Peptides against a protein of PDB entry 4CIC. Designs and how they scored, part 77

Target 1, 148 residues: chain A of PDB entry 4CIC
Amino acid sequence: KVSTKGHYGVQAMFDLAQHFGEGPVSLKSIAERQGLSEPYLEQLIAVLRKAGLVKSVRGAQGGYILAREPRDIKVGDIIRVLEGPIAPVESVSQDDPEHSLKFDFSVTKSVWEKVKKSIEEVLDSITLADMLKDAEEAQMAQGYMYYI
Target 2, 147 residues: chain B of PDB entry 4CIC
Amino acid sequence: KVSTKGHYGVQAMFDLAQHFGEGPVSLKSIAERQGLSEPYLEQLIAVLRKAGLVKSVRGAQGGYILAREPRDIKVGDIIRVLEGPIAPVESVSQDDPEHSLKFDFSVTKSVWEKVKKSIEEVLDSITLADMLKDAEEAQMAQGYMYY

## One batch from the design tools (peptide; aimed at target 1 S3 E83, target 2 V2 S3)

Design b2_p30_2_s2 (made by RFdiffusion4, then SolubleMPNN; its pose is not in this set)
Fold by OpenDDE base, seed 2:
Structure b2_p30_2_s2 (fold): chain B 148 residues (1-148), chain C 147 residues (1-147), chain A 30 residues (1-30)
Amino acid sequence: as target 1 above (148 residues)
Amino acid sequence: as target 2 above (147 residues)
Amino acid sequence: SRKEREFAEKSRKSQEEAENDSSESALTLA
């Protein structure tokens, strides 16, 4: 389960991607479009900014922008920033000295490492640009459904 | 993050796989080998039994066995039984009628669906028999380090 | 609307729960 923080963080970053090149976006406008509370979004954006995924722009038209192009931001980068390393299980440090327990732990751990790797591969294969493209394709498909 | 329930459930099922064909294993022995509390293991085994992954054997040599061969039990089957459907995010049903929110929701949802599918594919690609094989290979590798 | 309040309250509660759970590690397959 991606945390609510990861989920809304990706959503907020996607909103910023949709407005990339249009200038700074206010937190209020992102919050309104994404159904987020402004205070919660401020916390998310603070983390994302500290990680260098988002930039704050000062001035009368101040707000936030992506710090990089949408193609240069992976979903995996957003998730790692917000949630840290993808951990499919808590490392139960069973320092059980018994060889059998250590072995079972090792094999079980390998399963979770495979899961982790697969999640990382998927999240690292998707950029904000890919999400924008998927968005455009979906809008075009809806547009065609109105003409049929 | 696989829940502690999923994690220990896979561990308990793997213990039963290691003893597959040797007869029923007591919950106490599984608990001791896997570092689980017996009461917690009882809860896990109750769920696994209800799902038909484990069978209870009655008698003096009573206990539990796998209900199927290790090759016929996927890790994904265990996880789905213990945790339900793999949900990478809580379905925030944003029934937001506004088109923009629906669209952003759709695209974001598609990301999580891709993650879900990938997790399912991995977990469904691993059987208890694969885990047994990995175990044997690791034991052999350790045995060769002692010679 | 009432639905917007319920959504905002659910989102706030989910956010507060997520903030409390955010001290625990990343992709929780909880």
Scores: peptide ipSAE 0.052, ipTM 0.779, DockQ to the pose 0.071; fails the geometry check
OpenDDE base, seeds 1, 3, 4, 5: peptide ipSAE 0.052, 0.040, 0.044, 0.030; ipTM 0.773, 0.770, 0.773, 0.777; seeds 1, 3, 4, 5 fail the geometry check

Design b2_p30_2_s3 (made by RFdiffusion4, then SolubleMPNN; its pose is not in this set)
Fold by OpenDDE base, seed 1:
Structure b2_p30_2_s3 (fold): chain B 148 residues (1-148), chain C 147 residues (1-147), chain A 30 residues (1-30)
Amino acid sequence: as target 1 above (148 residues)
Amino acid sequence: as target 2 above (147 residues)
Amino acid sequence: SKREKEFKEKSEKSRKAVENDSSESALTLA
C-alpha cells in the first residue's frame, strides 16, 4: 500500500498542478478542496518544499506553487520524496549473514525486486500533466453525459 | 512493501516446492532452512492449507506438501491468500460519498489502480516452478564460478 | 456549520491515518 502520506501528497501536488500558472495557492484552499487537515498538509508541503517540488510565495497573496511544470514532476518523484525508496519488502534483517547466504533468500529477493521495478516504472511513467489530462477527459465525458 | 507474512509465506511455499515429489516436509525442517520461527510458520501454513495451496499428511513421516504442482501456484496466489487483495493504497474511507464525487479523487484513484494492476501482473507471472528454475540457474552459475 | 463539522471530522480522520501510517513503511503491499 502507498501510505496515506504518499496518497495525500499526490492529491496536494495534483491540486497545485490544477492551479499551475494561476499564482500561489493557500494551504487552506488545498485542504478544503482535498479534504485534508491543514496542519497535516503543512507537514507534507514542508517536505515537498525541502525536496524542491514546491515553492513558497510570500505576501498578501502568499501560498505555494509547483516548483516545476506539471510535466516535469512524476508521481514517482512525489512518492520517493514522501516515503523514500520504494521497498517491496521490509528489509528483513540483512544483518544476518547466514540468511544472506541462503540461496532461497536470493530467489525470493529477486521476486520482490521485480515487483519494485514494476512499481517504479508505473509511478515514473505518470506525470502531473498526465493526471491533468485524465482529469480533463473525465470532465468532458461527464459533461457529454449530461447533454445526452 | 509485501508484509512479513507475505514474504515468509512465499519462502515457505518455495521450500515446499524444492521438496515437491519427495514426500511430506516437517514444519521444523522448513523453519530451520528458512530461518523462520516454527510457531509463526504453523500460523502461515494453517492459512495456506485452508486456501488449498498446501496439504497436510498424517503419520510418522507426517508434514506438509504442495497441494498442486509448482507450475500451478503463482506468487500472486500465495500473496492473495495471505494478505488478501493487493491494495496499492489503504482504502481511504470509500464511505465518504462527497470524496467519491471529487474528480480529483477519481484521478488519484486511477494512479493507484495502475500500480495495483502492475503488481498483480508481476506476481501472477511468477510461479513456484519459475522460482525453482531461477534457483537451479543461480546454483549452476555459482558452481561454474568455483570450477 | 454542518460543513465545518464534516471538514473537522475529515481532517481528524486524515490526521489519524497519517499517525498510523508513520509507523508503516513506504508502499507496503499489505
Scores: peptide ipSAE 0.044, ipTM 0.766, DockQ to the pose 0.076; fails the geometry check
OpenDDE base, seeds 2, 3, 4, 5: peptide ipSAE 0.039, 0.042, 0.034, 0.042; ipTM 0.772, 0.764, 0.765, 0.772; seeds 2, 3, 4, 5 fail the geometry check

Design b2_p30_2_s4 (made by RFdiffusion4, then SolubleMPNN; failed a check: too like the target's own chain; its pose is not in this set)
Amino acid sequence: SKKEKEFEEKSKKSQEEAENDSSESALTLA

Design b2_p30_3 (made by RFdiffusion4; failed a check: the pose's geometry)
Pose (drawn by RFdiffusion4):
Structure b2_p30_3 (pose): chain A 133 residues (1-84, 100-148), chain B 132 residues (1-84, 100-147), chain P 30 residues (1-30)
Amino acid sequence: KVSTKGHYGVQAMFDLAQHFGEGPVSLKSIAERQGLSEPYLEQLIAVLRKAGLVKSVRGAQGGYILAREPRDIKVGDIIRVLEGSLKFDFSVTKSVWEKVKKSIEEVLDSITLADMLKDAEEAQMAQGYMYYI
Amino acid sequence: KVSTKGHYGVQAMFDLAQHFGEGPVSLKSIAERQGLSEPYLEQLIAVLRKAGLVKSVRGAQGGYILAREPRDIKVGDIIRVLEGSLKFDFSVTKSVWEKVKKSIEEVLDSITLADMLKDAEEAQMAQGYMYY
Amino acid sequence: SIQEGRTLLITEGGEVGLDLDAAPLFVEKP
């Protein structure tokens, strides 16, 4: 199960990545395109801003823009920002979960926002029918 | 985060794997060795039994034993047993989570209870210091 | 808070039984 924060954090960062070249966009516009609650987004952006992943701009087309290029933002970076009588007895079971954790970390560190932009172009495109192989 | 059911389901199955050659063990003994609540374990075992992963034996010193050899039980099998207008718009974000799900499935399908038994032996051993 | 908890729950459903980032190395004796 994916947490609301992980899903919305990545959605919002990806929306900003899709508008990076065009410039700043309002939070309202992000919420509208992504189907997110504005109050929740406001709180999410506040953390991402403190983490240096997004920045605010005071222009007419003020609003928010990625603070780093999409190629320099791993999905794992976003997730890491949002997340927060004695004896020893080794647990093999816990070691299995450590392996699960490591594999997740590997997948999320292997994908950048730029990679997501490239996938978005390829998957939601249109073309003449003869070119589908 | 790992759910209580995944953690306790795997713990209990692994305890049974550690006692597979010796024979049946009571649920109380599993709960004691693994630090589990007996009521929760009983509910857990009932599902595992229905799925053919464990079997009850009348015996005298009877109890519960794995229904399949450890080498034939993937950790992923245990997890799968315990778990249970319109338009299209592709979500690249969801595709990321699908990749995460795939990698987890792959890790859990690559480990059997027999693999865990082998790892348990190697990691919790003692030997002359010169062999480290 | 946005920063509380983990992004993933593994095995879906139920209460949290293990959090690897908050799990201690040593356990309490019975």

Design b2_p30_3_s1 (made by RFdiffusion4, then SolubleMPNN; from b2_p30_3, 16 letters changed; failed a check: the pose's geometry)
Amino acid sequence: SMTDGEALHLPEGGKVGLDLDKEPELKPLP

Design b2_p30_3_s2 (made by RFdiffusion4, then SolubleMPNN; from b2_p30_3, 16 letters changed; failed a check: the pose's geometry)
Amino acid sequence: SVTDGTAFHLPEGGKVGLDLDKEPLLKPLP

Design b2_p30_3_s3 (made by RFdiffusion4, then SolubleMPNN; from b2_p30_3, 15 letters changed; failed a check: the pose's geometry)
Amino acid sequence: SVTDGEALHIPEGGKVGLDLDKEPELKPLP

Design b2_p30_3_s4 (made by RFdiffusion4, then SolubleMPNN; from b2_p30_3, 15 letters changed; failed a check: the pose's geometry)
Amino acid sequence: SVTDGTAFQIPEGGKTGLDLDKAPELVPEP

Design b2_p30_4 (made by RFdiffusion4)
Pose (drawn by RFdiffusion4):
Structure b2_p30_4 (pose): chain A 133 residues (1-84, 100-148), chain B 132 residues (1-84, 100-147), chain P 30 residues (1-30)
Amino acid sequence: KVSTKGHYGVQAMFDLAQHFGEGPVSLKSIAERQGLSEPYLEQLIAVLRKAGLVKSVRGAQGGYILAREPRDIKVGDIIRVLEGSLKFDFSVTKSVWEKVKKSIEEVLDSITLADMLKDAEEAQMAQGYMYYI
Amino acid sequence: KVSTKGHYGVQAMFDLAQHFGEGPVSLKSIAERQGLSEPYLEQLIAVLRKAGLVKSVRGAQGGYILAREPRDIKVGDIIRVLEGSLKFDFSVTKSVWEKVKKSIEEVLDSITLADMLKDAEEAQMAQGYMYY
Amino acid sequence: SIEDLLESETVTLLDAIEITGLTLTVPGDL
């Protein structure tokens, strides 16, 4: 199960990545395109801004823009920002879960927002039918 | 975060794997060795039994034992047993989570209870210091 | 303290992901 925070955090950062070249966009516009609740997005952006992942701009087309290029933002970076008598007895079971954790970390560190932009272009495109192989 | 069910389900199955050659053990003994609540364990075992992963034995010193050898039980098998207008718009974000799901499935399918038994022996051993 | 960091009933991985099974569930799924 993916948390609301993880899903919305990545969705919002990806929306900003899709508008990075064009410039700042309002939070309302992000919420509208992504189907997110504006109050929740406001809180989410506040953390991402403190983390240096997004920045606000005061322009007419003010609003928010990625603070780092998409190629320099791993999905794992976003997740890391959003997340917060005695004796030793080794647990092999816990070691299995550590291996699951490591594999997830590997996958999320292997994908950047730029990679997601490239995938978005390839997957949602249109073309003449003869070119589908 | 790992659910209570996944953690306890794997812990209980591994305890049974550690006692597979010796024979049946009581649920109380599993709960004691693993620090589990007996009511929760009983409910857990009932599902595992229905799925053919564990079997009850009448015996006298009867109890429960794995229904398949440890080498034939993947950790992923245990997890799978315990778990249970319109338009199209592709979500690249969801595709990321699908990749995360795939990698977890791969890790859990690559580990059997036999692998865990081998790891348990190697990690919790004692030996002359010169062999480290 | 060490006692404050001890785990009970669950295992900590990522706050973004909860391992309840192998079936993917994402907010807003149909």

Design b2_p30_4_s1 (made by RFdiffusion4, then SolubleMPNN; from b2_p30_4, 13 letters changed)
Fold by OpenDDE base, seed 5:
Structure b2_p30_4_s1 (fold): chain B 148 residues (1-148), chain C 147 residues (1-147), chain A 30 residues (1-30)
Amino acid sequence: as target 1 above (148 residues)
Amino acid sequence: as target 2 above (147 residues)
Amino acid sequence: SLLDKLEFGEIDLLDSIELDGLTLEIPGDL
C-alpha cells in the first residue's frame, strides 16, 4: 500500500511537471485534474514547498511551479520529503524485564535492508522527466491504435 | 514494517534451514530460539506446510523439516505463501456516484509497478542457503574480533 | 503479488512496505 501521501504527492508533482514552463498552476486546477481534495493537496504542497521541490508564485495568476527542472527531481526525493525522516521508533525503554529476546537476527534484518535499498535505488532512478517521457510514449501508442 | 507474519515466517523457515539434515524440529524448540509464541508459530507452519515448503514428521520425535533444500526455497516463496494470493480486489462495484476519479494515471501506476518488480526480484534472489551463508560469515567476523 | 499490496495501499513505501501481509516498515532514511 503506497501511502496515500506518497501516491498523491507523486501525482501532484507530475501534474506540475506536465505544466513546467507554462507558469504557475493553481491548487484547484491540480486537484481537479488529479481527483484530489483541495485541502489535502494544500497539505502536500506545503511540505513539498518547505523542502524546496515546489515554489509558490504570488499574484492574481498565482499558484505553484516546480522549483527545479523535471530531470532534477527524483521520485525518491518526493517520497523522502513527504514521509519525513522515519522517526526512529522511540525505543520505549519500557523496563519491563520480559525483554523477550527479540532475536532481531542480523540475517533476517539484512533481507529487509536489501529490500529497502532496492526500493531506494528504483525511486532514485526515476525522475519526473522520465515520467513525462513515459506519458508521451503512452499517448503515442494510443494514437496509433485509433489510426488502425 | 515487515508484517509480523512475514518477518516471523522467514525466521521460522531460517531456523528450519539451520537444522536441515538433523531431522525433525519441534515447534516448541523453534518458538524458544526465535522468541515466538508456539500458538502463533503453529498457524505459520500450517500455512507453510499446506504450500509444500515444510513437511510434518509424525512420531515420538515428531516435528517439522524443510520440504526442499535451503537453496531451493527463496525468501520470495515464503512471503508469497504467507501473504496468500492477493485476493483480486473485488471491484466492489459500489455504485456510490462519488467515484472520485481515481485517475490511476498509468504513469504513476508504472512507478509503483517498477518498485514492486524490484522488491520481487530482491526477494527471489535470496534463498535460505544465502541466509545460512550470511549467518556463517557473520559468526566468522565476530570470531576474528575476539582474537 | 507485491504489486497488489502496493495497490491495496498496504505498502506505505517509505514508512512501511506492506508486501502481501509483509508490512515492510523500512526503518531509517531513504
Scores: peptide ipSAE 0.023, ipTM 0.735, DockQ to the pose 0.119; fails the geometry check
OpenDDE base, seeds 1, 2, 3, 4: peptide ipSAE 0.023, 0.022, 0.023, 0.023; ipTM 0.733, 0.740, 0.730, 0.731; seeds 1, 2, 3, 4 fail the geometry check

Design b2_p30_4_s2 (made by RFdiffusion4, then SolubleMPNN; from b2_p30_4, 14 letters changed; failed a check: too like the target's own chain)
Amino acid sequence: SLLDKLEFGEIELLDSIELDGLTLEIPGDK

Design b2_p30_4_s3 (made by RFdiffusion4, then SolubleMPNN; from b2_p30_4, 11 letters changed; failed a check: too like the target's own chain)
Amino acid sequence: SLLDLLEFGEVELLDSIELDGLTLEIPGDL

Design b2_p30_4_s4 (made by RFdiffusion4, then SolubleMPNN; from b2_p30_4, 14 letters changed; failed a check: too like the target's own chain)
Amino acid sequence: SLLDLLEFGEIELFDSIELDGLKLEIPGDL

Design b2_p30_5_s1 (made by RFdiffusion4, then SolubleMPNN; its pose is not in this set)
Fold by OpenDDE base, seed 4:
Structure b2_p30_5_s1 (fold): chain B 148 residues (1-148), chain C 147 residues (1-147), chain A 30 residues (1-30)
Amino acid sequence: as target 1 above (148 residues)
Amino acid sequence: as target 2 above (147 residues)
Amino acid sequence: TEEAEKRLKEEEELKKEEEKEEELEKKAKE
């Protein structure tokens, strides 16, 4: 499962991708468009900035921009930055590592590794540019449905 | 993510698959082999039994058996029984349902649907019989590394 | 004994969270 943090992080990065090339976007405007609280978004953006996915621009028209082109940012990159390595299973609480580790039968572990790999492949196959293209196609399709 | 419940449910079902055809297995023996508490395993087995994946056998040698052959039980079937539908995103806490629902931009939703589909395809491609085969192959490989 | 009690407590907490989620889902369907 992707956490709420990962979900909202992808939304915030997608918002920045939609405004890529238009200059810096304010946190307030991102928060309003994505239905996020400004304080929560500040925390997300701080992590994304530290990872070098986002840049801060200072000044009266200050805000944030993508640090790379939308085609050079995968959804998987965003998730790995916000959540760390994709874990297919919720970490059985670290509190009893000895019992959890003993019967990690190689086979059960291999199932979760296959799930992990599949998730990684999907998330690494989708760039912010792909998401932009899909959004444009969806808008065009909606435009055509109103004319019929 | 698969929950702890799903994870341990797959382990318990795999244990039952390893003993398939040997007769009923006690909850105690499954718990000991899988590193589970007996009370927790009782809860898991109750759900799995209600879903028709496991059968209880009564008597002095009573216990549990798979209700179907290992080849007819997918990992995805176990997960869906224990966790319900595979959700790729943790449900944003219902505390602000209005904000979470509004900006389900079709595109972001489509990403999570692709992830969901991918997880389902993987978990539905693996049967308990496939897991048994993989275990046998792994044991053979370990046996060869010691020689 | 302490590890078993800790596991039991974690299981009870998890069960309480699951029961809360189920109650919330029931209330959302009413």
Scores: peptide ipSAE 0.022, ipTM 0.730, DockQ to the pose 0.127
OpenDDE base, seeds 1, 2, 3, 5: peptide ipSAE 0.021, 0.018, 0.017, 0.020; ipTM 0.729, 0.739, 0.732, 0.746; seed 5 fails the geometry check

Design b2_p30_5_s2 (made by RFdiffusion4, then SolubleMPNN; its pose is not in this set)
Fold by OpenDDE base, seed 2:
Structure b2_p30_5_s2 (fold): chain B 148 residues (1-148), chain C 147 residues (1-147), chain A 30 residues (1-30)
Amino acid sequence: as target 1 above (148 residues)
Amino acid sequence: as target 2 above (147 residues)
Amino acid sequence: TEKARKALEEEKKEKEREEEEERLEEEARA
């Protein structure tokens, strides 16, 4: 599962993508639009900033911007920053060093590696620019549905 | 993430697949081979049995067997039984009925739906028979590395 | 017994993680 941190992190990054090129966005405005607590958003933004996905802008119009263009930020990049490596199952990381020498061909491990690879492929195939496009298409579709 | 329950459930089902056609397997023997606690395995097997993936056999050679052939059990079937619907993110399952009327086109929701679909496709593409085949191929490869 | 303890400890850790995730969700919505 994607954690709550990953979920809301993608949501916050998407909000910043929607305002990309408009200048810095305040944490308060992101929190209000995305239904997040401001303190929680501060924690998310701190991690994203440290990873270089977000930049802080100082001044009267201070706030945050994407550090890269929306097309250059994958959903997978956001998730890896917030959650670390995509691990489909927790126990696979018990490299118990004592059992390390046995070529523990775990068939079950291979299943989880396939799941991991599939998740990575999906998340790395979606950029913030793709999400923006999907949002625009949905808005147009809703606009047409009200006219029918 | 797949839960510990899902992980060990697949492992236990794979053990039963390795012994498919050999008769009932005791929980103790599964627990020993798979490195599981017997009490934990009892809980897993109870859920799997209730879902009809495993059958209990009574008698002197009592134990458990797969309820279907290994080719007819997908990894996705095991995970859905143990964890419910594959949810890539927790909040997506809150069909809060009150917010149901807004066509809440959440672009973020569409991302998680794509992840869900991808996980389902992978897990539904792998059967216990595929896992058995992979194990046999690995054993053969190890056998050749010793010569 | 020790493997039993480890599985129970993993189940406990999973439950603790679920509780922590629920707490983080509550903190995110508050």
Scores: peptide ipSAE 0.201, ipTM 0.800, DockQ to the pose 0.546
OpenDDE base, seeds 1, 3, 4, 5: peptide ipSAE 0.130, 0.159, 0.139, 0.166; ipTM 0.781, 0.797, 0.785, 0.784; seed 1 fails the geometry check

Design b2_p30_5_s3 (made by RFdiffusion4, then SolubleMPNN; its pose is not in this set)
Fold by OpenDDE base, seed 3:
Structure b2_p30_5_s3 (fold): chain B 148 residues (1-148), chain C 147 residues (1-147), chain A 30 residues (1-30)
Amino acid sequence: as target 1 above (148 residues)
Amino acid sequence: as target 2 above (147 residues)
Amino acid sequence: SEKAKKALEEEREEEEEEEREERLEEEARK
């Protein structure tokens, strides 16, 4: 499962993508829009900044911006920064060497590796630019429903 | 993530698949082979039995069998029985209707729905029969390395 | 805010569930 941290991290990065090119956005503004606590968002942004996905801008109109264009940030990049490698199974302590049934272990492991690969392929196929496009299309569809 | 319960449930079901057609297998025998505690396995088997994936056989040689052929049991069926619907994200309480940003919610939700669909497609594409075949192929490959 | 309390309560419930699973695994290993 993607943790709450991963989910809210993607939301915060998407908010920054919507404001890309408009200048720095305050954490307060992101928190209010995304329905996040400001302290929680500070922790997320600190991790994302350290990973080089977000930049801090200092000054009276200070805040945060995306460090790269929305097209150059995959959802998979955000998840890997916040949660680490995508693990489809909780690490059953692989370290018990005495599990004699090496063979059954290998087959079940191959199932979870297939799941992992599938998740990675999906998350690496979606950029923040794709999310922006999907948002614009949904907004246009809603706008057309109000004019009919 | 698949929970430890889901992981060990797939292992226990795979053990029953390896013995399919040989008659009932004791919980003790499965526990010893799969490196599970017998009490933990009893809980897993109780859930799997209630869902109709496993049958209990009574008698002196009593135990458990698969309720269906290995080809008719998907990994996705086992996971859905043990964990419920595949949820790629922990349920952030969808119930806060006051999240004014309906739009951002819809876009992020669509990402997780794509992940969910991908996981379901993978798990529903793998049967216990496919796992048995992969095991036989791996055993043959190891046997050829020793010979 | 009530939302921050709910998020902390969910995090606490997850920690209590993880501790319960770890205890069950430790009892299963004895």
Scores: peptide ipSAE 0.030, ipTM 0.760, DockQ to the pose 0.034
OpenDDE base, seeds 1, 2, 4, 5: peptide ipSAE 0.038, 0.007, 0.012, 0.016; ipTM 0.756, 0.729, 0.724, 0.735; seeds 1, 4, 5 fail the geometry check

Design b2_p30_5_s4 (made by RFdiffusion4, then SolubleMPNN; its pose is not in this set)
Fold by OpenDDE base, seed 1:
Structure b2_p30_5_s4 (fold): chain B 148 residues (1-148), chain C 147 residues (1-147), chain A 30 residues (1-30)
Amino acid sequence: as target 1 above (148 residues)
Amino acid sequence: as target 2 above (147 residues)
Amino acid sequence: SEKAKKALEEEKKEEEEEEKEEKLEEEAKA
């Protein structure tokens, strides 16, 4: 599962992608558009900034911008920054040291590794540019449905 | 993410698959082999039994068996029984009624739907029989490394 | 303001449910 933090992080990054090239966006405006709290968004943006996905712009028209083009940011990059490595299973505490000695070819572990790999492949196949394109195509489809 | 309930449920079902055709297995023996508490395993088995994946056998040699052949039980079937539908994101409460009016073509929702579909495809491609085969192949590989 | 509190309360409830599940698992291993 992707956490709420990962979900809202992708939303915030997508909002910044929609405004890419228009200049700095205020946290307030992102929060209002994405239905996020400003304090929560500040925490997300702080992590994303530290990871080099977002840049802070100072001044009277200060705010945030994407640090890279939307095509150069994968959804998987955002999730890995916010949540760490994609874990398909909640961490069953591997710290049972007694089971550690058996060649833990847990056939179950191989199932979860296959799930992990599949999630990573999907999230690494989607860029913010792909999301922008999907949004444009959806808006066009809606526009046509109102004119028929 | 798969919950610990889903994880241990797959382990318990895999243990029953390893003993398929040998007769009923006691919960105690499953718990000991899989490193599970008996009370927790009882809860898992109760859910799996209600879903018709496991059958209870009564008597002096009573216990549990798979209700179907290992090839007829997907990992996805076990997960759906224990956790419900595969949710790629934790339920961000969709109950914000004000956002409900916009054609909630949340491009983000489409991302999570793609992730969901990918997880479902993987879990529905793996049977307990596939897991048995993978275990046998691994045991053979280990046996050859010691010689 | 209230929606922000609700999201933080839901996140805290999810963390408390995860901690409760983790505690139930730790108590089941003990």
Scores: peptide ipSAE 0.019, ipTM 0.756, DockQ to the pose 0.035
OpenDDE base, seeds 2, 3, 4, 5: peptide ipSAE 0.017, 0.015, 0.020, 0.018; ipTM 0.765, 0.756, 0.764, 0.767; seed 4 fails the geometry check

